# Peptides against a protein of PDB entry 6RGO, part 14

Target 1, 392 residues: chain A of PDB entry 6RGO
Amino acid sequence: MALKLLGFNQDATCFSVISSNKGVTIYNCDPFGKCFELEKSTSNDEELDFLVEMLFSTSLIAVVDKTIGASKRKKLKIVNTKRKATICELTFPHEIMDVIMNRKIICVVLKSDQIFVYDISCMKLLRTIDVRGEKLKSTSKFRNSEAVGDIGVRVSLSTDNNSILCYSSYSKSDKENAPLNDIVVFDALKCIQINVLPAVHQSNIVCIACSPDGMLMATASEKGTIIRVFKTIDTENDEPILVNEFRRGSRPSRISEMKFNHDNTLLACVGESDTIHIFALPVTTTEADANEDDTLQQSSHSLSSSINGLQYISKGLANRFGKIIVSKIPTQSQQRHVAYIKIPENAKYRIGFPKDTTNTIHICGEDGNYLVYSIPRNEVGPCTLVKSNTFD

## One batch from the design tools (peptide)

Design b1_p10_2_s4 (made by RFdiffusion4, then SolubleMPNN; from b1_p10_2, 5 letters changed)
Fold by OpenDDE base, seed 3:
Structure b1_p10_2_s4 (fold): chain B 392 residues (1-392), chain A 10 residues (1-10)
Amino acid sequence: as target 1 above (392 residues)
Amino acid sequence: SEMEDVEITP
């Protein structure tokens, strides 16, 4: 039977799949087993298409039935899985492209490049972000929505209560066909724009990940060869907003998903390639707790590869072209993965990081495999398979 | 573990 993966929840305790015969099934990761099933609304052999976002290990799911008709694709159902009841239904002016949530916020992304931000507790609309309307205010003409295929606004939300929303926006270039290569950082609770990262890639951004605490953001373009990691907030210390640049590969390949682990030490990516890549992030020790004297000379060979290569681009050019955040990091400073998982070339996989085990990654495939891997700490190499389960 | 029951009041 054709399985379609929807993904893991925020803490990788559950994952959701579409089964052609059953509809949506949610699996618990540990102990492994079915925890919820949403029956298909139709008797027809139509290819099932759903968006399902689960709130952690809770009874709360957001569901969009995309299978049939333009009307259903505009409806968001909030469902309690324990009660098997729809709590509420919201209807949008345009097709729903994505739904993301945490314990405070639901964000709904429309095909119109609008983001609707809701308080989850009462489903009250806090803000409508019009990414196209912001572009128009900046002098760039509309791309007619009809002509641009799979390239829409991408979003990621912090899993914490700070509710940092990162989204792709159109560059301020006078080109009618401006790419979605800017990032906006938004406080979804306060409804305030925190930062704008202009031209973080040369092409459209197709994947974004926010760290659990909202302090970091990873981006990938249509090329998927380079992953960039940014601070979401400008630090007073003139520290570079771009903290890492990772090379996934030399060949173009779409990245479908990226995730940070719970402590921001690892970034994983998956997509159309035969390889899940895991990158190590430098631990920014906040200097705050430097007081305790414990002289344990653990020779942490800090591979402080001193990013000394950011020469002073002189203050004078900054005024006319917005903050050139991406000075060409020399190709020599591009970090590679520290770990990897080989996956079947034709199987779509999803990734998740559990909270309790910082060196563990959960993966699931459209091949019906749920796999738990251990990530090596001290060596560059393959991850070790720890647990395997199958699902239908 | 039992799933946390979350109540939303729209």
Scores: peptide ipSAE 0.437, ipTM 0.930, DockQ to the pose 0.782
Fold by OpenDDE base, seed 5:
Structure b1_p10_2_s4 (fold): chain B 392 residues (1-392), chain A 10 residues (1-10)
Amino acid sequence: as target 1 above (392 residues)
Amino acid sequence: SEMEDVEITP
């Protein structure tokens, strides 16, 4: 039967799938097994589509029935999986495009390019962010919502309690067709805009990942050839800090998901290509105080290839239209993957990093495979398969 | 591990 992957939870302890027969199923990763099922409410042969956002390994899930023809695409259900009960139902003016949460905040993204920010504890609305309203303050022409193809507002939320929200915004250029190529960094608890990163790509941003601590973000455009990593909060001379520029490939390929590991040392990406790419981030070695003492001469020639990642201050080149485009790091300084996983070209995969094992990655496929890989530490190469399970 | 039961008060 056709499986549709929804994704992993925040700590990769569970993943959710749509089964054509059963509706939504949640699997536990370790021990591997089915832990929850949401039954199909309709007997129709309609292709099932759902949004399901899990709150870690808790009883709390957010569910949206996105099935075509369903009047429910504007309804968010908060469900307790232990009680098998709907706790809360919210109805929105527009179709729900995405839902993301942590232990403090739920963000609901609408087809209207609005982000509704809620306190999870009481489902109180904290803020409505109108990404179009910000554009309309800069550009007088309402574009009708119908011409927004697969390009909408993208969001990512830190998994910690700081609740750093990164979202794509329209460039402030007076052009009627301004791309979604700006990033806004927002404190979702305080409801304050912290930072704005202008024109981080030349085209629309289609994928964003926030680090677990909210200190880093990764971005990819429709081309999916280059991934950029920025600091979220820190600025240098009021300019965005570009930490890394990674090359996924030379051929365009859509990136569907990116994730940081829990210690911000790795960034993984997956999409329409036959390859999951894993990139190493520069570890800021805190200069541990060189206490002088212990003489143990063991002559291990560790080839410390000092990846002197020169902090390229991205001097924004003002193009002939006054748009600061983040300067491309020279193609010679674009880092490639340090590790990879080969996947079936026609299978959609999702990725997750477990909290307790920073060099392990969980993946699951619409082919019904749940796979655990070990990431090589000391060499560039393929990941090693450690565990495999199947689901239906 | 037992799944954490989270209560919300809407």
Scores: peptide ipSAE 0.376, ipTM 0.914, DockQ to the pose 0.760
Fold by OpenDDE base, seed 2:
Structure b1_p10_2_s4 (fold): chain B 392 residues (1-392), chain A 10 residues (1-10)
Amino acid sequence: as target 1 above (392 residues)
Amino acid sequence: SEMEDVEITP
């Protein structure tokens, strides 16, 4: 059967799949098994397409039927899986492209480059962000960008209650075809723009990940060769702080998903390549004042020792045109992966980090494999397979 | 563990 992966929930306790014959199935990771099924609403042999976002390990899911020809592509259903009941249905003016949530916020991304921000507790609309409208204020021409391409606004939301929303925006350029290469950092609760990171890549941003705490974001462009990690809120002299620059590879390859682990020590990426890459983030040891209490020196020889050579090149080269170009970290300081997982060629995989085990990664494939890997801490190398299950 | 039941009031 053709499987389509929808992804893991925020804590990687569950993942969602589309089965052509069954509709949407949600699997629990541990113990492994089906926890919810949404039956196919149509008898048609149409290729099923859905968005399904689950709120952690809760009864709450958001569902969009994206099946071609369905008038439902503009409808968001909020469903309680325990009650098997639709709590509410929202209809949007445009097709829903993405849905993200945490315990406080639902964000709905439309094909119109609009982001609708809701309070999840009451489904009250807090804000409509019009990313095109912001562009139009900068560029007087309504181009009908009938650029029907895969390029749209990308979003990521912190999984915590701070609800830091990162989204791609159009660079302020007099060019009618400004790329989606700015990042806006937005407090989704207060509905306030916190930060703007201009021109973080040379081309459109196609993947964004926010850290669980909302303090970091990772970005990748259409090239997918370089991943950049920034601070979200903190700035240095009103300039964006580039924390890391990672090299995924030398060849262009689309990154479909990135995720931080729960302690911000690892960043994983997956996409069209045969390899999931896992990067180590420098643990900022806050020197907590070592009050002398004699408790066991478990020498966590964290891999921190070899990474100390990253001079924070905080100095953005203000190019002669007053645009802060995020200074490229010198290619010599571009970090490679610390760990990797080989996956079948052309297999679509999704990734998730479990909350309780910061050195494990959950992956699932359209090949019907759910796999748990251990991430090596002290060596650069392959991840070790710990658990495997199959699904249909 | 049992799934947390989440109530929303639209």
Scores: peptide ipSAE 0.440, ipTM 0.930, DockQ to the pose 0.787
Fold by OpenDDE base, seed 1:
Structure b1_p10_2_s4 (fold): chain B 392 residues (1-392), chain A 10 residues (1-10)
Amino acid sequence: as target 1 above (392 residues)
Amino acid sequence: SEMEDVEITP
């Protein structure tokens, strides 16, 4: 049967799938099993397409039926899964491209490059962000370039209550085809822009991940060869702080998803390649926890690669043409993965980090596999399979 | 674990 993966929830306790014969199914990860089913409304052999976003391990889901006609693709349903009831229904002027949420905020991304920000508790509209309108205000000459193909606004939201929203925006370019290579950092609760990271890649941004606490952001372009990690809020001399630059590979490959673990020590990425890559982030030792006296002399050669904090102060070389280029970390200092998982070729996978175990990763595939891996701490190598389940 | 029941009031 053709499965389509929708992904994990915020804490990787559940994942959602589309089954061509059944509709949407939500699985619980532990204990493994079906926890909710949304039945197929149509008897037709039409390819099912849905957006489903689940709020943690709660009864609350957001659902968009994309299967039938332009009208349904504009309709968001908020559903209580325990009651099997629609709580409310919102209709948008354009097709819904993405839906993200936390305990405070729900964001709806439209094909028009608009982001609608709601207070989840009462579904009150807090803000409409018009990413095209912001571009037009910055550059007087832009025609309505229809979003050509798969290139649209990308978003990520912190899973905490601070509700830091990161989204891709159009660079200030005199060219009609300005790329979506800027990032805006937005406080979704206060509805204020916090930061702008200009030209973080040379091409359109296709994947963004916000850390659970909203303090870090990872970005990848259409090339998918380099992942950049930035601070979201903090700046140095009004310039963006580049924390890490990771090399996924030498060959171009689309990254479909990135996730931080709960403590911001790991970043995972998945996409069209045969490999899930896991990167280590430098632990900022806050000086406070250094006081526990545990004298155990275990000469573990921690490959503490002393990530000498090459605070490459991104001296934005304002080239004479007003392009702020984020300073590239030299290719020789680009970090590789610390761990990896091999996945079947042409199988789409999704990733999630559980809250309770910072060194485990949950993955699920359109091949019907749900897998739990242990991430090695002290060595560079493959992850170890701990648990496997199958779904249909 | 039992799923948390979340109520919203639109």
Scores: peptide ipSAE 0.441, ipTM 0.930, DockQ to the pose 0.793

## One batch from the design tools (peptide)

Design b1_p11_1 (made by RFdiffusion4)
Fold by OpenDDE base, seed 1:
Structure b1_p11_1 (fold): chain B 392 residues (1-392), chain A 11 residues (1-11)
Amino acid sequence: as target 1 above (392 residues)
Amino acid sequence: DEIEEAMEESS
């Protein structure tokens, strides 16, 4: 059967899949099993397409049926899975491209490059962000959106209650073909723009991940060779702080998903490559934990020696045109993965980090495999398979 | 609220 993966929830307790014969199925990870099914509404051999966003381990899901007709693609359903009932339905002026949520906020991304921000508790609209309109204040021509179907606004939301929204925006270049290579950091609760990171890549941004606490953001371009990690809120002399630059590979490959673990120590990425890459982030020891564990210091020294080279990168050369050129970390200082998972060639996989086990990663594939891996702490190498299950 | 009830964690 053809499976299409929708992904894990925020804490990797569940994942969602489309089955061509059944519709949407939600699986629980532990104990492994089906917890919810949304039946196919049509007997037609039409390829099923859905957006499903689940709120943690709750009975709240957001659903968009993208299978049939332009009308359903504009409808967001909020569903209680335990009651098997629709709570409410919202209709948008344009096709829904993405839906993200936390315990406070729902964000709906439209094909028009608009982001609708809602208070989840009452489904009231807090803000409409017009990513094109912010550009149009500088440039009068609507790009006819027909030609480049695969490049749209990308979003990521912090899983905490602070509700930090990161989204891709168009650069202020007078060129008709300005790339989606700026990032805006937005407080979704207060509806305030916090920060703008200009030209974080040379090409369009295709993947964004916000950390659970909203303090870090990872970005990847269409090339998918370099991942950049920035601070979201903090700036140095009104310039963006680049924390890490990771090399996924030398060959171009699209990154489909990135995630931080719950303590911001790891960043995982997956996409069209045969490899899931896991990168270590520098642990900012807040002074408080310095007292007890004298014994673990010896192994951390080998990773810390590579970090001392990053402190000198703070001087962004503002060129004569006011473009902050994010100083390229020298290719020699680009960190590689600390761990990896090999996946079948051409199999689409999704990733999730469980809350309670920061050195564990959950993955699921369109091949019908749900896999739990242990991440090595003390060595660079493959992850170890701990548990496997199959689904249809 | 029906949303608030749906936001309860499944034990």
Scores: peptide ipSAE 0.558, ipTM 0.948, DockQ to the pose 0.698
Fold by OpenDDE base, seed 2:
Structure b1_p11_1 (fold): chain B 392 residues (1-392), chain A 11 residues (1-11)
Amino acid sequence: as target 1 above (392 residues)
Amino acid sequence: DEIEEAMEESS
């Protein structure tokens, strides 16, 4: 059977798959098993395509049937999985490309590069963000979106209640062919733009991950060789703060998904490569005032690996063209993975971090494998397989 | 509210 992965929910307690014969199936991770199934509404042998976003371990799912006809691809269904009932349906002017949610907000990304932001509690529209509209004031040419493949607006939402939305935007260059290489940070609750990170990559951004707390974001371009981690809200001298620059590889390879763990200590990435890479983020030791004398030898096994030379070269190289180019971390300061998982070269995988075990990663493949790995703490090396299950 | 009920964590 052809499986298509939809992904994990926010806490990696569940994952969703499309089975060609069954429709959408949601699996629980622990105990492993089917928790929900959405049957195929059509008897046709057409290739099933769905968007499914699940809200944590709740009964709330957002579903888009992308399989058949232009009308269904424009409909968002909010479904209660316990009741097996549609709560509401929303119809959009354009095809739905992505859906993301947390306990406060649902965001719907359209093929028109519009982001519709809703209050999830009442499905009230809070904002329509027109990512093209800031440019359409200058040049009326709709890029015929037909010829430019899978390059659209990318989004990520914090899983917390702060509801920090990060999205890719078009650079302010007067070039008709400006890349989607800016990031906008948006408070989705207040509907306020908080920050703009200009030109975070040279090419289009194809993957964004927001941290669970919304304080960090990771970005990757279509090259997928470098991952950059920024602060979302905080700025230094009105400039974006680059926290980390990670090297995934030397060869170009598309990154399809990135995720932070729940304590912002790890960043994982997966894509077209045979390798899931896991990077360590520097634990900002908050200098807790060392005043209280209590001798509890918390063996803070600081990952004392040589985080030597992150000189914050906040030297904004204002290149002669007045564009803030995010200062490249010197190639010698580019960190590699601390851990990795080998996966089949042609299998699409998705990743998730469970909330309760910050050194565990969940992965699932279109090969029908659900795998739980332990991430090594003290050594750079392969992850250890802890649990495996199969699904169909 | 039907949404609030759906947002209850599955015990």
Scores: peptide ipSAE 0.554, ipTM 0.948, DockQ to the pose 0.717
Fold by OpenDDE base, seed 3:
Structure b1_p11_1 (fold): chain B 392 residues (1-392), chain A 11 residues (1-11)
Amino acid sequence: as target 1 above (392 residues)
Amino acid sequence: DEIEEAMEESS
């Protein structure tokens, strides 16, 4: 059967899939099984397409029917899965491209490069963000959406109550074809822009991940060779905003998803390649817990030396030319993965990190596999398969 | 509210 993956919820306790025969199914990860099913509303042989975003392990889901020919691509439904009832419906002026949520905020991304920010508790509109701005509206002939592929505004939201929204924005270059290579950091609760990271890649950003606490973000361009990790907020201590640069591979390959684990120690990425890559992040030792765990220091020293190289380059350039966020870091200082998972080349996979187990990753495939892997701590190598289930 | 009830974690 043709499966299409929607992905994991925020804590990787559930994942959502589209089955060509059944409609939308939500699976619980442990115990493994179906927890919700949304039946097809239409008997047509049309390829089903949906957006489904689940709020943690709650009964609240956001649903968009994106099926071709459906007049519903502009309609967001908020559904209680336990009651099997629609709570409310919102209609937008343009097609919905993405929906993201946490316990406070829903963000709706439109094909018009607008982000609508809602208070989830009452579905009140807090703000409309126009990523193109007023000047670009006049020159934006609707890029015939046929020729300009999957390049649109990308978003990620912190899973915490701080509700840090990271989104891709157009560079202020006077070029008619400005790339989506800036990042805006936005407090979605206060509706305040807190940071802007200009030109974080040379080409369009196609993937963004925010850390659960909103303190870090990861970005990848359409090349997908380099992943950059940034602090979301400027720290007073003249610390570089660019904290990590990872090399996924030497060949271009699209990254479809990235996620941080719950404690910001790991970043995983998945895409069109045969490999899920897992990168280690430096633990920011807050001075307080210096006492006990001397054993983790040996792996941190190799990471710290590479960070010191990053800091040295950033400090030298920052003093001379202002806030250069992206120094040309030598390709030799680019960290590789610490762990990996091999996946079928022709199957799309999605990733999730469970809250309670920092060294575990959940993955699911359009091949109908749900897999749980253990991530090695002390060795660079393959992840170990711990649990496997199949779904249809 | 109906949203608040839907936001209850499934125990």
Scores: peptide ipSAE 0.562, ipTM 0.949, DockQ to the pose 0.668
Fold by OpenDDE base, seed 5:
Structure b1_p11_1 (fold): chain B 392 residues (1-392), chain A 11 residues (1-11)
Amino acid sequence: as target 1 above (392 residues)
Amino acid sequence: DEIEEAMEESS
């Protein structure tokens, strides 16, 4: 049977799949088993397509029926899985492309490049974000979405209550074909723009991940060769802070998903390649109180190695081209993965980090495999398979 | 509230 993966919830306690014959199934990870099924409402042999966003281990899900021919692609259903009942239904002016939520906020992304932000507790609209802005409303050239399939606004939301929303935006170039290569950081509760990261890649952003606490953001472009990690809120001299630059690979390959672990020590990425990559983030050692005491006098051998050659590239040309604020981390300082998982070629996989085990990763595949891996701490190498289950 | 009830974690 053809399986389609929808993904893990925020803490990797559940994952959702589409089964061609059954509809949507939600699996619990531990103990492993089916916890919910949404029956197919239609007897037609139509290829099922759904969006399902879960809220941790709660009975709250958001569902969009995206099945071709279904007049429901503009409808968001909020469902109680325990009651098997629809709580409410929202209708949008355009097709729903994505839905993300936490305990405070639901964000709905439309094909119109609009983001609708709701208070989850009452389903009240807090904000409509128009990513195209007013200037582009006059050019009713909908990019013929047929030719350039999957380029749209990308979003990620912090899993905490601070509700930091990161989204891709069009660069300020007056070109009809401006890339989606800016990032906006938005407080979804207060409805305030916090930060703007201009031109974080040369091409469209296709993947964004926010850290659980909303303090970090990872970005990848259509090339998928480089992942950049930024601070979301903090700036240095009104410029974005690039924390890390990771190299996934030398060959272009689309990244479909990235996730931080719950303590911001690891970033995983998955996509069209045969490899899930896991990167280590620098632990900001909070200076714990270094008690003063131990005066160990170890001798200052003065290795005076003369690093002469810092050529001052002159400040002059910065004025005309809008400040590409991306500090070019020298290509030599691009960090590689610390761990990896090999996956079957052409199998789509999704990733999740469990809350209680920061060195464990959950993965599931459209091949029907649910796998739990241990991540090595002190060496660069493959992850170790700890648990495996199958689903249909 | 039906939303509040649905936001209870299933034990």
Scores: peptide ipSAE 0.548, ipTM 0.943, DockQ to the pose 0.709

